# Ledger of designs, part 229: peptides against a protein of PDB entry 3B8E

Target 1, 230 residues: chain A of PDB entry 3B8E
Amino acid sequence: PFLIFIIANIPLPLGTVTILCIDLGTDMVPAISLAYEQAESDIMKRQPRNPKTDKLVNEQLISMAYGQIGMIQALGGFFTYFVILAENGFLPIHLLGLRVNWDDRWINDVEDSYGQQWTYEQRKIVEFTCHTPFFVTIVVVQWADLVICKTRRNSVFQQGMKNKILIFGLFEETALAAFLSYCPGMGVALRMYPLKPTWWFCAFPYSLLIFVYDEVRKLIIRRRPGGWVE

## One batch from the design tools (peptide; made by RFdiffusion4, then SolubleMPNN)

Design b2_p29_5_s3 (from b2_p29_5, 27 letters changed)
Fold by OpenDDE base, seed 3:
Structure b2_p29_5_s3 (fold): chain B 230 residues (1-230), chain A 29 residues (1-29)
Amino acid sequence: as target 1 above (230 residues)
Amino acid sequence: SERERVREEVLKELEKAKEELKKLLEEEE
């Protein structure tokens, strides 16, 4: 998200503090849960032929899979961002290159796509209105990510959700999202304005996409062990 | 001051979550 912000020179879709909350609050618990997850029996029985090369290849494949999931997460967040800005009069094409004028507090007549002038304060309100839904979208998509990360080859339906740590991670992530979205003062402190309940559902299609993607990937891996999609 | 107060509150909630996670880990061992 931050890279796209720099490259496209658009208004910041997600604040730095919110990014830190994702890293510290949503990524850490999942990482711990994965460390305590029982390895699949087929993975444990397969000894590497060449420990150095097989380990490197495996790490690259895992990194690629997580990278692809991360791209889907980012797309979900940006979709939410563009929808909110469009509802407030800023079409996606109009946002390109707008950052310089958007962030200038001395410019109080920035026009939207419909010719309406926006003060600096008004622009910041709409910007901060995007932060919470963007964050929540990422959290909801991460639910799917957490569930699929339990297994490498087996379906989630085969392995089940017996890991209490993973279940707790899902709960903690949801609780954090609710806290940041609705706790008084979060709008001032973290630039996280209150979220309409409808925005929670905007991320579900992307969560479903991740589930489908992972199940298809795992199915291919089961049919073609050692394939490039692993 | 308000920003600091809210940040402290967020940190407190995160610490609570970490402690609960620690308890769960201890129960599984």
Scores: peptide ipSAE 0.015, ipTM 0.365, DockQ to the pose 0.189
Fold by OpenDDE base, seed 2:
Structure b2_p29_5_s3 (fold): chain B 230 residues (1-230), chain A 29 residues (1-29)
Amino acid sequence: as target 1 above (230 residues)
Amino acid sequence: SERERVREEVLKELEKAKEELKKLLEEEE
């Protein structure tokens, strides 16, 4: 997803620490998924297969699935980023190629889409204003990821929310998001400015999209065992 | 003025750190 920032040459919506926090969070989801998949496979009494080849194939399939989910997460974050910048006068089309001038501290007259000039400090405040909601968006989308990784084949509606580990994971991610977003000093320490509660809901459509995607994926897996969508 | 100077310096260092991390992430991808 970070390749999009480079290709589009737009201001980065994430700070260094925020990126690290996302990386840690995103790495946990595949690990949990692999653990649950092994457990589910054991329960289903799958036919004897070559464990070496099957493990490798399974890892590839999981990587592809999470790659797609990761793209949806990134799109959700980018959407939130573009909305905030648009509300501050920077339309998405105007942001293309703006990064070089945006990051130059000696340029204090960068114009927005409406001809308003922005100082370097003002631009950085707007940029940092995007960090928190971007992170929150990722966390909210990760809620869906954590829920869907509970099972490989079964619907979330079939399995329910009885897994204590899943509930703990959801709580941990939510607590982390709340801490980083609202704890005093985080705006200074991490450049994550306090977020309006309304912005928590901006990610919900993307979380829903991931749920729909996963349900469709699981439906396909059930209909076509061993398919490429696993 | 001094507060602004310090803030600008901190922002500069943060931007450097961001660019370094970006580079590292690109190398891992």
Scores: peptide ipSAE 0.000, ipTM 0.232, DockQ to the pose 0.022; fails the geometry check
Fold by OpenDDE base, seed 5:
Structure b2_p29_5_s3 (fold): chain B 230 residues (1-230), chain A 29 residues (1-29)
Amino acid sequence: as target 1 above (230 residues)
Amino acid sequence: SERERVREEVLKELEKAKEELKKLLEEEE
């Protein structure tokens, strides 16, 4: 997310606390995945190879998969961000390169895509309005990530959701998202303005995409053991 | 001061959640 922000020179989509929350959530995914992969390996009664080398390989594979999923998550977040800004008069193309003027306190006449002038305060309000939806979008997409982490090779539909860690993760992320989105003072304290409940649904297509991606990935792994997609 | 307090509270809750998850992971290992 930050790389896109820097490269595109667009207004900041996330606050520091939101970033930390995402980092926490993203760090959980590899850890959960490793735990489940070990469990699956034990269930499959595979002869233990060299445990040190196998663990390292698994960690690398998980990291690669996570990187791809992370890109999809970022796309989902940015989609929500761009939709909100577009609804406020800033089309995505117009946002490119706008950061310098956007962050300048002395420029109070930044024009949107329709020629409407925005004060610094108004711009910051709309920016902060984007923080919460971006975060919530990521959290909703991470629901899919948590669910898919239960299995490394098997379909989610085959394994089910009978894992306390997954359930815990889902509730914690959701509770955190709700707290940050609706608790009074979050707009001022964390630069996260309240989110309309309808925006929670904007992430669902991306969650579905993650599920489809993971199922396809797992299908490939099952058909071609030892591939780089593993 | 209020901003800082709220930020610290949020961070504390995040750390707590992280530690709880870590414990759960350790129990499954």
Scores: peptide ipSAE 0.000, ipTM 0.266, DockQ to the pose 0.160
Fold by OpenDDE base, seed 4:
Structure b2_p29_5_s3 (fold): chain B 230 residues (1-230), chain A 29 residues (1-29)
Amino acid sequence: as target 1 above (230 residues)
Amino acid sequence: SERERVREEVLKELEKAKEELKKLLEEEE
């Protein structure tokens, strides 16, 4: 996601603290969840041919799958970012290359897509308004990511939600999102302005995409045992 | 180690945010 920021030279969609929160949510919680993952019946019954090599291959395949999920997650966040900016008069195409002028405090007449002039302060308010929805979108998408982390071959419907660590992770991320989004002072302390509750639903299509992706992946694995898509 | 570093950084920032929230709550009382 940060590469897009650099390449497109758009305003920063997310604050540093929220980035760190994403790193914790996407890397640490799933890793802990995997460590305490209840073994799937098919995984436990599968005897490794070469324990060292098979473990490494499995880890690589999991990493690849989560990399793809992470890309979908990032797209969801950026979608929300662009929607917010568009609602404030900045169409996506207009944002390209705008960062230099956007971040210049001496320019108080940056025009939006409709010719409205924005002061530096107004631009920063809009920027910070984008931070919360972006973060919340990531958290909502992470719900799907955490849920799918529980299983490798079996569908979520087959394995069920028994991993207490996953459930804890879901609540922790949700609580963090609620705290950062709705607690007074967060706009000043973390540059995250309050979020309208309706924005929580903007991430749902992407969560669904992740679920569909993972279910399709798992279906392929079940139909083709020993495939590279694990 | 990197994850732990990130965790510590986030916790520090959250602690600051909690302190600010506490101040705001005290001002509203």
Scores: peptide ipSAE 0.006, ipTM 0.240, DockQ to the pose 0.028

Design b2_p29_5_s4 (from b2_p29_5, 28 letters changed)
Fold by OpenDDE base, seed 4:
Structure b2_p29_5_s4 (fold): chain B 230 residues (1-230), chain A 29 residues (1-29)
Amino acid sequence: as target 1 above (230 residues)
Amino acid sequence: EEREKVREEVLEKLEKAKEELEKLLEEEK
């Protein structure tokens, strides 16, 4: 998110403190849940033919899968960001290069895509209005990520949701998202204005995409044992 | 109070833009 903010020179979609809350608050419990996750029955039953090589291959495949999921997650966040800004009159094309004028407190006549002028204060409000939905989108996408990470080869429907730590992680992420989104003072402290409940649903298509992606990946692994996707 | 007023103005603008988007979506249908 921060790299795209610099490269595209768009208004900041998510505050640095909020990013830290995601990294430390939402990603840590999932990482722990994965570490304590009982190896999928298929992983435990397959003795590595070459423990060193098979471990390295597995680590690379997991790393690539997480990298791809992370990209889909970022795209989901940016989609929500662009939707909100478009709803406020700023089309994605208009946002490119707008940061310089957007962040200038002396410019009170920044035009949106429809010729409406925005004061600095108004622009900052809409910017901060984007922070909460971006964060919530990340959390909702992480729900799918956590669910899919439970199984390497088996479908979620086959393995079930028996990991209590995973369920706890989902709850913690959701509780943190609710706290940051609706707690009084977060608009000042974290630059996160309260979110309409409807915005939680904007992330669901991306969660579904991650879920479908992982199920397709797992299906390929099941159909082609020993393939490069495994 | 000024923040609340600006927030209300932004919300009104958001509602108008939403209505325009809904109209555009209806015109594409």
Scores: peptide ipSAE 0.000, ipTM 0.205, DockQ to the pose 0.021
Fold by OpenDDE base, seed 5:
Structure b2_p29_5_s4 (fold): chain B 230 residues (1-230), chain A 29 residues (1-29)
Amino acid sequence: as target 1 above (230 residues)
Amino acid sequence: EEREKVREEVLEKLEKAKEELEKLLEEEK
């Protein structure tokens, strides 16, 4: 997200605080939960031919899958960001290159896509209004990510919801998202303004996309053992 | 028991991270 912000010169879609909340608040518990995840039934049945090489390959494949999921998460966040800005008068195409003027405190007449002028304060309110939805979108998408992390090869439906730590992580990240979104003072303290409950649903298509992606990936792995998608 | 220990460790890390974030936010003001 931050790289896209720099490259596209768009207003900041995700604040540093929200990034840290994602990394520490939402990703840490899942990462720990993976260490306590039950071994897949198929992994237990197969002895690795070369434990060192097979472990390295598996780690690379896992890393690649997480990278792809991370891209889907980012797309979901940016979608929510662009929708909110569009609802406030800033169409996506108009945001390109706008950062310089957007962040300038002395420019109080930045025009939106409809010719409405926005003060610096108004722009920052809109920017900060995007931080919470972006974060919430990531959390909602992470629900799917966390669920799929339970399995490497088997379907989620086959493995089930056995890891209590992972389940706890889902509730924790959701509770954190709700706290950051609705607790009084978060707008000032964390630059995260309250989110309308309806925005939680904007991420659901992306959560579904991750589920579909992972199930398809796992299906391919099951049909073609030893493929690079594994 | 191991799960509880991990949970406590995670919570402690989260609290420390929140404190660091609050300090950083104060420095940016």
Scores: peptide ipSAE 0.000, ipTM 0.155, DockQ to the pose 0.024
Fold by OpenDDE base, seed 2:
Structure b2_p29_5_s4 (fold): chain B 230 residues (1-230), chain A 29 residues (1-29)
Amino acid sequence: as target 1 above (230 residues)
Amino acid sequence: EEREKVREEVLEKLEKAKEELEKLLEEEK
């Protein structure tokens, strides 16, 4: 998200402190969950023929898969961001290069895509209104990621939801999202204004996309063991 | 007041989702 923000020179979709809360708060439990996941029957049966090369290949493939999921996750967040800004009069194309004027507190006449002038205060309210939905979108997409990360090859339907730590992670992420979204003072402290419940559903298409992507990936791996998609 | 109302609505939805998930966990045992 931060790289896209710099490259596109758009208004900041998510605060740095909130990003840190995501990275430390939401990603830690999934990592722990993976450590306590019941080993896939196929993983336990695989003795590496060459420990050095096979480990390296597996780490690269896992890294690529997580990288792809991370890109889809970021796209979901940015989609929500652009929808909210568009509803407030700022079309995506208009946001390109707007950051300099957007962040300048002395410019109180920034025009939207429809010629409406926005004060600095008004722009920051809209920006901070985007932070919460962006965060919530990330959390909702992470629900799918948490569910799919428990297996390398088996479908979620085959292994089920037996990992109590994974389930706890889903609740923790949701509770954290609710806390950050609705706790008094978060609008000031984290620049996260309260979110309407309807915005929680904006992320579901992307969660479904990740789920379908992973199921297709796993299906390919099952049909072609040792393929590059693994 | 509107913020509190939205918070309450979200909390109710979270509680319902928790109950549904607990039920699914019981069915999987």
Scores: peptide ipSAE 0.000, ipTM 0.156, DockQ to the pose 0.287
Fold by OpenDDE base, seed 3:
Structure b2_p29_5_s4 (fold): chain B 230 residues (1-230), chain A 29 residues (1-29)
Amino acid sequence: as target 1 above (230 residues)
Amino acid sequence: EEREKVREEVLEKLEKAKEELEKLLEEEK
């Protein structure tokens, strides 16, 4: 998100503190789940013939898989961001290069795609209105990530949802999202305005996409052990 | 100052959640 903000010079889609909450909060449970599964796999597998090379290859493959999931998460967030701005009169094409004027408090007549003039305060309200849905979109997409992190090779349907760690992770992320979205003062402190309940559902297609992607990936791994998809 | 306070509160909640997850991981072993 931050890279696209810099490159495209668009209004900031996600606040710095919110990014930190994602990086420190939402990624912790997947990381723990991965570490646990890796330890379990290491117990079950014979010692690698070349521990350094085989470990590096596995770490790279895991990193690439999660990197792809992270890209899908970012796309989901940006989709939500562009939808909200479009609903407020700012089409995606119009946002390109707009940041300089958007962030200038002395410019109170920034025009939207329909010629409506927006004051600095009005623009900031719209910007901060985007932060919460963007964050919630990432959290909802991460629900799928948590579910898929339970097993590297086995389907979630085979393992079931009885893992306490997974259930707790889903609860933690949801509670964090609810806290950041609805706690008094969070709108001012974190630049995250209250979220309409309808926006929680905007991320579901992306969660489903990640879930399907990973199930297909795992299916391929089961059918072709040691393949490049692992 | 309010931002920092909220950040600390969020971090404290995240730390507690992490500790609880670690305990759950130990119980599943």
Scores: peptide ipSAE 0.000, ipTM 0.140, DockQ to the pose 0.174

Design b2_p29_6_s1 (from b2_p29_6, 25 letters changed)
Fold by OpenDDE base, seed 3:
Structure b2_p29_6_s1 (fold): chain B 230 residues (1-230), chain A 29 residues (1-29)
Amino acid sequence: as target 1 above (230 residues)
Amino acid sequence: DELEKKLEERAKQLQEEVEELIRRAEEEL
């Protein structure tokens, strides 16, 4: 999120403190859980891993758990961000380069895509309205992404949900999302305004899409070993 | 597998860059 904010020079989609809450509170436990996930049955047959001698957190698990998850989450979050701003009159193309004027408190006539003028206070309200839905969207996307990251080649249905730590991590991140979204004072402390219940469901189609895509990808890998999809 | 590995490596690099930027932003506050 933060890199796209800098590169595209758009209004801040998610507060820095909230990003830290994601990294420390939602990503860490799930990432650790992946290190303790049962190896795929085909991997175990080829190279049985010794959990006492082998590094539990290898480079591939780290890259998948922190890197790939973060990218997919950002895509889901930005989708929600652009939807909210578009509903308030700011089309995605209009947001490009707008940050400088957006964050200037002395400019009270920033125009939206329809020529409506927005005061600084009004702009900050709509910006902070994006933070909570963006965060919740990340969490909802994580549900699917953490499940798909359990295996490289086997279907999730073949490997199963045997890691209790992963299930606990999914519960923890959901509880944290609910806490940050609805606890009094979070609007002041984290600039996260209370979330409409409908926004919990806005990311579900996206989570389903990535889940289906990954299952199809894995199916192709199984049918065509050494293909470009690997 | 090769494409997946390249994507994972790139994803890791981007994550490390974001974490470093966040750290710097916190030091400036």
Scores: peptide ipSAE 0.000, ipTM 0.214, DockQ to the pose 0.024; fails the geometry check
Fold by OpenDDE base, seed 1:
Structure b2_p29_6_s1 (fold): chain B 230 residues (1-230), chain A 29 residues (1-29)
Amino acid sequence: as target 1 above (230 residues)
Amino acid sequence: DELEKKLEERAKQLQEEVEELIRRAEEEL
């Protein structure tokens, strides 16, 4: 997310506070859940045939998988960001290079894509309105990540949601997201304005995309054992 | 109901920790 912000020179889609909430709040429970699930997963049960080469290959494949999932999460967040800004009159093309004028407190006549002028305060409200949906999008996408990470090779449909720790992690993450999104004072304290309930659904296509991606990946691994995707 | 209460309590604790981290980060900036 932050790299695209720098490269595209767009208004900040995700504040430092929101990043901290993700890293400390949303990533911790998934990490704990995954640590406990690894003990049940086939990943730990399968002894490496060659400890040096298989470990390196597994670490590379895990890092690639997490990197790809992280990219899909970022795309989901940016999609939500662009939708919210577009609903407020800022089309994605117009946002390119707008950061300098957007962040300038003395410019109170920044025009949107339709010629409407926005004050600095109005722009910052819209910017901060994006933080909560971006966060919630990450949480909803992480639901898919938690479920797919349960097994390396088995379909989610085959293993099911039997792990109580996974279920607890999903509820805890969702409760945190709801609290940060709707608790009074979060707009001032965390710069996270209240979210319309409809915005929770903006992430669902990306969660579905992650599920489809992982199922396709697992299908390829099952059909081509020893391929580059394994 | 008990699970919801525990989740709310934990969410509150996490929020307090995040707010404290934010405050520390803002003091260092």
Scores: peptide ipSAE 0.006, ipTM 0.294, DockQ to the pose 0.054; fails the geometry check
Fold by OpenDDE base, seed 5:
Structure b2_p29_6_s1 (fold): chain B 230 residues (1-230), chain A 29 residues (1-29)
Amino acid sequence: as target 1 above (230 residues)
Amino acid sequence: DELEKKLEERAKQLQEEVEELIRRAEEEL
């Protein structure tokens, strides 16, 4: 998200506090859960024929999968960001290059896509209004991520939701998202304004996309064992 | 209130650091 902010020169879609909440609050529990699942999976696997090469391949494949999932998460966040800004009069094409004027405190007449002028304060309210939905979008997409992480090769439908750590992670992320979104004072303290309940649904297509992606990936792995997608 | 103020100050510092990093990146381009 930060790289797109720099490259596209758009208003900041995600605050630093929100990033920290993602990294420390949402990503940590999945990472721990994965470490436990890998340990369990490694205990259940017959000794690898070549421990060094099989470990390297596994690490590369995990890294690639997480990289792709992270890209889908980022796309989901940006989609939510663009929808919110569009509802406030800023179409995506108008946001390109707008950052300089957007962040300038002395410019109080930044025009939206409809010619409405926005003060600096109004713009910052809209910007901060995007932080919470972006975060919530990441959390909702991470629901799919947590669910898919439970199984390396098997479909989620085959193993079910037996990992209590993953279930705990889902509830923790959701509780954190709800707390940050609706707790009084979070708008001032964290620059995370309250989220309309309808915005939780903006992430669902991307959550579904991750589910479909992982099921397809697992299907490919099952059909072509030892392929580059493993 | 003190924790909120400290969080606001840290958030402001981090924002300033990010803005400075962006400015430096823009100057190097």
Scores: peptide ipSAE 0.000, ipTM 0.223, DockQ to the pose 0.020
Fold by OpenDDE base, seed 2:
Structure b2_p29_6_s1 (fold): chain B 230 residues (1-230), chain A 29 residues (1-29)
Amino acid sequence: as target 1 above (230 residues)
Amino acid sequence: DELEKKLEERAKQLQEEVEELIRRAEEEL
């Protein structure tokens, strides 16, 4: 998220403190749940033909999986961010390069895509209005990712939700998201303004897309073992 | 066990980095 903010020079989609809350609060429990999850019996039953190469391949596969999941989460958050800003009059194309003027407290006439002028305070309210939905979108996408990461080859429907740690992680992330979104003072402390309940549903199509994508990926892996999709 | 240890070590490193970033942010505030 922060890299795209710097590269695109757009208004800050997510505050640094909120990013830290995500990394500590939402990513840790999933990582622990995946560590305790017995690797699918098929992965563990393969005696390493070469322990050095197979360890390196496993570390690369894990790094790629985490990298892909993180990219998908970031894309979901940015999608929600751009939707909210577009609804407030700032189209994605107009946001490119706008950060310098956006963050300048002395500029009170920043125009949106429709020629409406925005004061610094109004811009910051809109910016902070994006932080909570961005966070909630990441959490809702993480629900899908956690369910997906449970199995490498098997469908979620075949394996079922037997991992109690994963279920606990889902509840903890949801509780954290609700706390950060609705607790009084979070707007001041974390720059997270209260979220309308309707915005929780904005991420669901994206989570469904990820779920469908992963089920298709797993189906391809099952049909073509050792293919480029692994 | 080694992967679990590496994940725990990475989680600890990330936690320490985050605590240091929070501390720096609090010192700047």
Scores: peptide ipSAE 0.000, ipTM 0.220, DockQ to the pose 0.035

